# Peptides against a protein of PDB entry 4JHK, part 52

Target 1, 212 residues: chain A of PDB entry 4JHK
Amino acid sequence: EDYKIQSFDLETQKLLKTALKDPGSVDLEKVSSVIVDQSLKDQVFSREAGRICYTIVQAEAKQTNGSVFRRNLLNRLQQEFKAREETRKRSTQEWVCLVSFICNIFDYLKVNNMPMVALVHPVYDCLFRLAQSDALKNEEEVDCLVLQLHRIGDQLEKMNVQLMDELFNLLRDGFLLQEDLSSMGRLLLLEILEFRAGGWKLSDTAQKYYYS

## One batch from the design tools (peptide)

Design b1_p29_2_s2 (made by RFdiffusion4, then SolubleMPNN; from b1_p29_2, 13 letters changed)
Fold by OpenDDE base, seed 5:
Structure b1_p29_2_s2 (fold): chain B 212 residues (1-212), chain A 29 residues (1-29)
Amino acid sequence: as target 1 above (212 residues)
Amino acid sequence: MEKLEELDKELAEELTPISLERIKKLLAE
């Protein structure tokens, strides 16, 4: 398998490659911290990070029947989650990276091909935060919100339909009632409302309208 | 596989030092 880790220095690349193949031979806490740190800086990497994490989890389970990596990863994730408001205040970019990372972990890190129950509420909490009025006025946050809902909305809804309904009530209110949305932000909200209404898919006509 | 499912349940709680110790015990670590 080929993993996109060229953004790391050579030493770190070696560490990650070793973790992917022989997780028992490296400090998995260090590996997890490296992945999280980079994911908080690079939203594009956060997607790849999910795949990398999944592979390491599988490799460790197979090699030692252990879960040290996952434990450390989730522990760090929870720490970042708890501090999410401070992160948002400090840097919108870091905040959306955090949300993206949490959502990608939800998407990739599954047990028996099912999402981890422990991640459901944290993911919703992040999305609810992005759905608040002060966040909806920021196009960067709207981009993040809509992107995650496209990626994992259907899975997340299956875990808790009631929370998804509540979330989309906020999005609908934002679309209809909030005055300081950007033009693109308003368009994206409309698109995602339509996306869910269509069963988490878009018709060819809608796809062309919004993205062509 | 049962351990992973149980771990998921344990992680549903906030990860405190106490909860982490419980997880470690559960996994025989």
Scores: peptide ipSAE 0.021, ipTM 0.537, DockQ to the pose 0.168
Fold by OpenDDE base, seed 4:
Structure b1_p29_2_s2 (fold): chain B 212 residues (1-212), chain A 29 residues (1-29)
Amino acid sequence: as target 1 above (212 residues)
Amino acid sequence: MEKLEELDKELAEELTPISLERIKKLLAE
């Protein structure tokens, strides 16, 4: 299987490739740090990173029955999560990368084919932050919010429907009441509202309405 | 795609009757 790691230097690429195949032979703490660092810089990679992380976790489990990589990864994620407001103020780009990465980890890093319960609240917290008025006025943040909900909304709702209801109440209010949304932002909010209402899928009617 | 563009323009203005009806339906579900 091919992984998109061309953004790294050759030495780091080798490190990652080795981690994917023989995790016991590398410093898995270093590997986790490298992945997180790059994910905070590149939102496209942050998506791929979830898949990479899952593969490394599975490889380590099979090889040594260990969980060193996962532990280090989650510890680093927790650190970044705690500093999320600072990150947002410093760089919107890094902030949306962080959210994307956390959501991707939620999506891919499953235990016994189930999402990690420990990630549920952190994910919701990120999405709730994106749903605040000061974030909804930023199209980059709205893009991120809607994208994540498209990707993991159904899974996340299954974990906690009450929080999802609360989140979408904010989105509804934003759509209806917030005056400084861009036209695209407002469109995206409407689309995601309908997406959930349709069971996290587009109905034939909605498909025709939006895309024909 | 053209409908999406129309919707974008519509949402850039005050809520039209069409928009309101969609919202009402959405909220009722």
Scores: peptide ipSAE 0.000, ipTM 0.297, DockQ to the pose 0.017
Fold by OpenDDE base, seed 1:
Structure b1_p29_2_s2 (fold): chain B 212 residues (1-212), chain A 29 residues (1-29)
Amino acid sequence: as target 1 above (212 residues)
Amino acid sequence: MEKLEELDKELAEELTPISLERIKKLLAE
């Protein structure tokens, strides 16, 4: 399989490749740290990190019936989540990378094709933060919000429809009432509102309107 | 993974220190 690890140096790439194939031969705590660190810096990698993580989890389970990687990953995830407000204040880029990473973990780190219940509220917390007025005025944060909802919105709604309703109430209010949205930001909010209303899919007509 | 599924069915709380520790404990068994 092809994994997007080109942003790492050759030594680290080798480490990751080994973890994917023979996890018992590497320091899985180090591997988890490397993945999380890079996910906070590289948005492209952040969006794909979940797939890599899930593969390592499966490989370790098959090889040693162990879960060292997953334990370390979740521990680090918890730490970063707890510090999310500080991260946002320090760097918008790192913040949106963190959100992307958490959402990607939610999407890929499934148990028997079901998402981890423990990640539901953390994901919603991140999305709700992006839906606040101070975040909606930043196009980078709006991009992140809309992207995640496109990717995992349907899954997340199945986990808690009430929270999704509340979230989209904020998005609706932002679209209708907030004055300092960028034109693109406003367009994206409208699109995602329509996306959910259409059953988490975009009609051909809407596709042409928003993306042509 | 099966153990995590079992815990996931019983655990409906967010990723907190408590929930994470429970997950780790179950996975260590």
Scores: peptide ipSAE 0.023, ipTM 0.579, DockQ to the pose 0.126
Fold by OpenDDE base, seed 2:
Structure b1_p29_2_s2 (fold): chain B 212 residues (1-212), chain A 29 residues (1-29)
Amino acid sequence: as target 1 above (212 residues)
Amino acid sequence: MEKLEELDKELAEELTPISLERIKKLLAE
């Protein structure tokens, strides 16, 4: 399998590759830390991080029946989640990377082929934060919100439809009532409303309308 | 103002592809 790890230096790339193949031979705490750090700075990697993490988890489980990597990963994730407001204040880019990372972990880091229940509320909390008025006026945050909902909205809804309804109520209100949305932001909100209404699918016609 | 009221009405309902199509039409006018 190919992994998008070009943003790392060669030594770190080797470390990650080794972790994927022979996790018992590397410091998995260090590996987890490196992955989280890079995920907060590189959105391209952030979207790939979930897949990488899952692979390492599976490799460790197979090799040693251990869960050191997952434990360290989730611990770090929890720390970053708790500090999400500070991250947002410091850097919108890091904030959206964090959200992307958490969502991708939710998407890929499954237990018994099921999403981790413990991640449901944290994911929703992030998405709800993006759905607040102060975030909706920022096109970068709207883009992140819509992107994540495209990726995991259907799965997340299955975990808690009530929260999804509440989230989309906020999005509808923002679309209709908020005056300082960008044109693109407003368009993206409308698109995601349509996306969910269509069963988390987008028709070819709609695709052309919104993205062409 | 009438358009906004109609838009609000449409958004207050459960969103379906049909309702969203109506909303898009309202926004296009």
Scores: peptide ipSAE 0.000, ipTM 0.290, DockQ to the pose 0.017

Design b1_p29_2_s3 (made by RFdiffusion4, then SolubleMPNN; from b1_p29_2, 15 letters changed)
Fold by OpenDDE base, seed 4:
Structure b1_p29_2_s3 (fold): chain B 212 residues (1-212), chain A 29 residues (1-29)
Amino acid sequence: as target 1 above (212 residues)
Amino acid sequence: DEKLEALDKELAEELTPLSLERIARLLAQ
């Protein structure tokens, strides 16, 4: 199977497959909603969702020169983004799924082979929220933060180095000054600090130290 | 706090496996 959509029911799988191949024949607003809903439940799917979304966007552009899917997708993302604090209060899992999804959309949904400028600040806002003291004490949020920085940190820095510097100031302060970090959380912060310092890559020694 | 200043100084510089070892030693004290 080209796309990992087996977690959906058969009818929804058919809908998605049709959207990927013939987007003009389906309700693209519904498709976007289905993808976002599932991405908010399953962080693993969010990575695949980014690839799926890009494919649908490209297919629609090629077929009809349209942008209905992208518009609906971004509108839904904006709604979820605006409600992010309420989502976080309701469910940490849904919150980190939301962040993961937004970051994956940033990573995959390129325009003219470039990241969408409109997503830069929303992505940073999410990462800054994860870098606050009340979030750093939660290992699930730290996992999410570090994972996204591994995936798209270099791209984000190219878009706005000032914001990246500010973000990493918070991470450094958290590492040094915050007392209620888990041992793994503290280790992950140190790892990501080293990751950036090393040009967004780890040495073999560091890889063994943190992940072996 | 001398310990925190030392850690901050290490983190302000480019982190390497060697610097990581130094940080680890400081954290262990």
Scores: peptide ipSAE 0.005, ipTM 0.286, DockQ to the pose 0.017
Fold by OpenDDE base, seed 1:
Structure b1_p29_2_s3 (fold): chain B 212 residues (1-212), chain A 29 residues (1-29)
Amino acid sequence: as target 1 above (212 residues)
Amino acid sequence: DEKLEALDKELAEELTPLSLERIARLLAQ
């Protein structure tokens, strides 16, 4: 398997590769920290980190029956989540990377192929924040919101349809009523509204309309 | 992962932003 870790230096790449194959031979606390740090500043990696994390978790469990990596990962994730508003104020880019990372962890860090129940509300909290008026006017945040809903919206809805309905009420209101959306932002909101309405599917025709 | 599944289920009624921290603490035991 190929993991997109080219953003790291060669030494760190080697560390990560070793963690993926022989987790008992590396400092898994350090590995978790490195992954989270990079996920907060690299959007490409942030969207791929969940797969890497899941693989390391499985490898450690199989090799040593340990959970050092997962424990440290979740601790760090909780810390970053709690500080999310400060992160948003400091850097929109870091904020959307954080959201992407949390959603990616939700998507990949499965337990018996099911999402972690404990991640549901934190994920929704992030998406609801992106759905507020002050966030919807920022194209980066709209891009992030729509991307996550495309990736994990159907899974999230299965976990809590009431919250999803509430979220999409905000998105509908944003699309219809908010005046300071960018043209692309408004288009993306319309697309995601139709995406859910279509059972989290998008036809080829619609794809061309919204993204071509 | 049976252990994580059990912990996740135990936290099913505590769906809050603090759930991840609790999971981490439990895993440390």
Scores: peptide ipSAE 0.052, ipTM 0.681, DockQ to the pose 0.150
Fold by OpenDDE base, seed 3:
Structure b1_p29_2_s3 (fold): chain B 212 residues (1-212), chain A 29 residues (1-29)
Amino acid sequence: as target 1 above (212 residues)
Amino acid sequence: DEKLEALDKELAEELTPLSLERIARLLAQ
């Protein structure tokens, strides 16, 4: 299976490849830091980082029975989450990358084959922030919001349906009442409202209308 | 995986209250 790490320099690519196959031979704290740093810069990588992290976690457990990587990763994630408002103020791009990364970790890093309980409310917190009026007017943030809901919305709802209902109330209000949405933003909100209403599925007709 | 589960619980204790507070504030608007 291929991992999208072409955005790294060659030396770092080698480091990551080694971590994936022989984690005991590299500094896994450094690896975790590199992954988080790049996830904040590269949206494509940010959306793939969870899978990479999962693989490294499994490899370390198998080869050394260790957990250095996941501990460092989650600690760094916690730090970035706590600083999320500062990140948003500094760079919308970094902010949406952070959200994507957190959601991706939620999607791939399981605890006893279940979603991490620790990430449920933090993920919702990020999505609620994206659902505020000051964020909905930014198409980049709307794109991020809708993308994450497409990816993990069904899982999140299973963890807390009440919060999902509340989130979608905000999205509905934004769609209906907010005047400074972009055309694409408004379209995306409508699509995601219909997506959830359809049981987190799109009909062929809807898929063609919104994405073809 | 007991170690990961323990860490998950620890992080939940720290991050969940912050998230809940923010959500509550937003919903109170």
Scores: peptide ipSAE 0.054, ipTM 0.613, DockQ to the pose 0.721; fails the geometry check
Fold by OpenDDE base, seed 2:
Structure b1_p29_2_s3 (fold): chain B 212 residues (1-212), chain A 29 residues (1-29)
Amino acid sequence: as target 1 above (212 residues)
Amino acid sequence: DEKLEALDKELAEELTPLSLERIARLLAQ
């Protein structure tokens, strides 16, 4: 498999490649820190980080029956999650990167092909924050919200349909009632409302209309 | 991963924004 790690320096790339193949030979605490740090500032990497993390977790489990990487990853993720409001105030970019990272961890860090139950509420909390009026007026946050729902919305709904209903009530209200949405933001909200209504599927025509 | 599955299920009825920290502690045991 190919992993998108070109944003790291060469030494760090070597570290990550080694962690993927021979995790027992590297400092997995350092690896986890590097991955989280980069995921908070690079949207492209944040999207791939979940897959990388899962691969390292599986490799360590198989090689040494260890869980050092996963433990450190989850600890750091929890720290960043708790500080999410401060992150949002400091940098919208870092905030949406954090949300993207958490959602990708949910998507890829599966146990026996099932999502981790303990990630459900943190993910929903992030999405609910993006669905608040002060966030919906920011197109960058709307982009993030809609992107994550396209990626993991169906999985999240299977985990908790009540929270998904509540979330989409907010999105519907935003679409219909909020006056300071951008034109693109309003269009994206409409698209995601239709996406869920269609069973988390889009026709080819709809795909071209919203994302061409 | 039998161990992680068991830990995840153990937290299923007590999900909070702090669940990740609980998992981390359990994994350290």
Scores: peptide ipSAE 0.032, ipTM 0.658, DockQ to the pose 0.151

Design b1_p29_2_s4 (made by RFdiffusion4, then SolubleMPNN; from b1_p29_2, 12 letters changed)
Fold by OpenDDE base, seed 4:
Structure b1_p29_2_s4 (fold): chain B 212 residues (1-212), chain A 29 residues (1-29)
Amino acid sequence: as target 1 above (212 residues)
Amino acid sequence: SSSLEELDKELYEELAPISLERIQQLLAQ
């Protein structure tokens, strides 16, 4: 199985490859930090990072029955999450990378084949932030919001339907009432509203309208 | 129906028939 880690230098690539196969032989705190740092810079990598993290977690569990990597990863995520508003103010790109990464960790880093309950509220908090009026006017944030909901919306709803209802109330209000949405932003909101209403899948009609 | 989930479904049912038209209107802005 290949992992997309070509964006790292060769030494770091070696570190990651070793972590994937023999996690007990490397500094897993450093590994987690490197993965988070890169995920904050590259949204494309953030998707791969989720898969990488899950593999390392499984490898460590099998090798030593340990959870050092997961613990360090989640601690770092908690730090970044707490500073999310500062991150957003500093760089929209880093902010959407952070959201993307947290959502991907939620998607991939499952325990007993179930989403990690501890990540549910942080994920929703990020999505709620993207659903605020000041964020909805930015296409980059709308893109991120809609993308994450497409990927993990159904799972999130199963974890807490009340929060999902509240979130989509905001999205409906944004779609219907917010004046400074871009045309594309408004289209994306409409699509995601219909996506959920259709049971987190595209109806034949929606598929025809949006993707034909 | 009083559930928010049902409201989402109602929204879909209401908008789906005119979605293409609405898209065209938005793109024409």
Scores: peptide ipSAE 0.000, ipTM 0.311, DockQ to the pose 0.020; fails the geometry check
Fold by OpenDDE base, seed 2:
Structure b1_p29_2_s4 (fold): chain B 212 residues (1-212), chain A 29 residues (1-29)
Amino acid sequence: as target 1 above (212 residues)
Amino acid sequence: SSSLEELDKELYEELAPISLERIQQLLAQ
């Protein structure tokens, strides 16, 4: 299986590849740190990071019945999550990368083929933060919000439909009532409202309208 | 699997209350 890790230097790429096949032969704490660090600066990688992390977790479990990588990964994730407001204040880009990373970990890092329950509320917290008026006026945050809802909205709703309803109430209010949204922001909010209303599905026509 | 489940439980206990509190604060605004 191929992984998109071109953003790393060759040595780090080798480290990651080794972790995927023989996790017991590498420093899994270092591996987790490298993945998190890159995910916090590259939103494209954050999606791949989820898949990579899951594979490493499975490989370690199979090889040694261990969970060193997962423990280190989640510990770092917890630290970043706790500092999310400071991150947002410092850099919108880092903030949306953090949200993307958390959402992709939720998406890929399954336990017994189920999402980790521990990540449900943290994910919602991030999405609710993106749904606040001060965030909705920033197109970059709206982009992130809508992207994550496209990726994991259906799964997240299954975990807690009440919170999803409350989230979309905020999005509706933002779309209808907030004055300082960008034109693209409004368009994206409308699209995601329709996306959920359609059972988390979009027609090809709608896809072209909103994203072409 | 049992080890992973235990880790999830620990993480839940640490993160869920913080997240819930924040969500409640956001909804109250």
Scores: peptide ipSAE 0.023, ipTM 0.573, DockQ to the pose 0.809
Fold by OpenDDE base, seed 3:
Structure b1_p29_2_s4 (fold): chain B 212 residues (1-212), chain A 29 residues (1-29)
Amino acid sequence: as target 1 above (212 residues)
Amino acid sequence: SSSLEELDKELYEELAPISLERIQQLLAQ
C-alpha cells in the first residue's frame, strides 16, 4: 500500500516503510515517536497516521505476535492527553492536531473490530472541551470538532449515547445562544446538528451547501 | 488480543477517571 509520508526526510521514510513491512527489524519506539510528533504538527497527516499505525500493529502481530509498537504509541498518546490543556494554551494548532490524532486512533486502532473502550472517555473529553464557549469562538477548534464528529460521531454514539446527547446540547446552546461565533462557525454547528439529526447522514444538496 | 485488552484496561484505569471528572465538572456548570 502507498502511504503519504513525503513530509519526512528520506531516512525517516525508509524507517517507516520498513516498519510497515518488517516491524521486527526497526526500533518501534522510535517509529511511534516519529508518527506522534508529526501528527501533532500536521492534522492532514494525522488521518494517515491512523492508517499507518493500524498497519504496523497488524504487521507486528503477524510477524512476531508482539505489541511493542502499540504499547509505545498509546503510552505517548497518554502523555499527550494528560498535557492537553497545556498544549491548548500553548498552541491551538497543536491542540486540534492532538484531538484529531486521538480520534483517528479511535477510528483505526480497534480490538476485534471494536473501538478501544479506553479511548471513549478521552475522545469525549476532547470533544466536550471543543464544545465549551471559549473554544467555540475559535473557528479552528470548531472545524476540528465538526470534522471529528463527521468521522467518528456515529461510532462514538454507539459507545455512549448519553454523553453524545449532552455534547449536542452544548452545541445547540452554542449555536443558539453564543454571540461571538464566526459566521462559518455557526454554519458548521448547524450542519453538524442536522447531520446527527439525520442519523449521521447528510444529503448531497446539504453537503454542497455547507462545504462548497 | 490479550495484550490489547490488557493495555486497553490500563489506559481506561488511568485516563477514564480524569476524563469523566472533567466532563462532570463541565456539566455541573
Scores: peptide ipSAE 0.025, ipTM 0.563, DockQ to the pose 0.746
Fold by OpenDDE base, seed 5:
Structure b1_p29_2_s4 (fold): chain B 212 residues (1-212), chain A 29 residues (1-29)
Amino acid sequence: as target 1 above (212 residues)
Amino acid sequence: SSSLEELDKELYEELAPISLERIQQLLAQ
């Protein structure tokens, strides 16, 4: 399988490729750190990172029945999550990358084909933060919010419909009441409101836009 | 696996309370 890791130097690419095929032969803590660091810098990679992480987790489980990579990955995720407000204040770009990464881990890192329950509240926490007035006025944050809801909203709702209702109450309020939304931001909010109302079903055009 | 389940529980115990508290704060605004 091909993984989008061209943004790394050749040595790091080799490290990642080895981790994907023979995780027992590499420092999995280093691998996890590299993946997280890059995910915080590149939102496109943060999407790919979920798939890469899943593959490494599966490979390690099959090879050694171990979970060293997953443990290190989630530990780093915990650290970044705890510092999320500081990250947002420092860099909106890093913040949306962090949210994207957490959501993609939720999306791809399944256990027995089910989402990790432990990530449900952290994901909602991030989305609720993006749904606050100070975030909704920023197109970059709105774009991130809407993108994640398109990708994992249906899964999240299945895990906790009450939180999803509360989240969308905030989004409706933002759409209807917030005065400093950009035109694009307002359109995105309307679209996602309608998207959920329609049962989280994507049109062919929307699917291409969000998943290509 | 047992190891994965234990890790999930550990993560939940460490993150869920913080997340819930923050969510409550956000909802109260």
Scores: peptide ipSAE 0.024, ipTM 0.560, DockQ to the pose 0.753

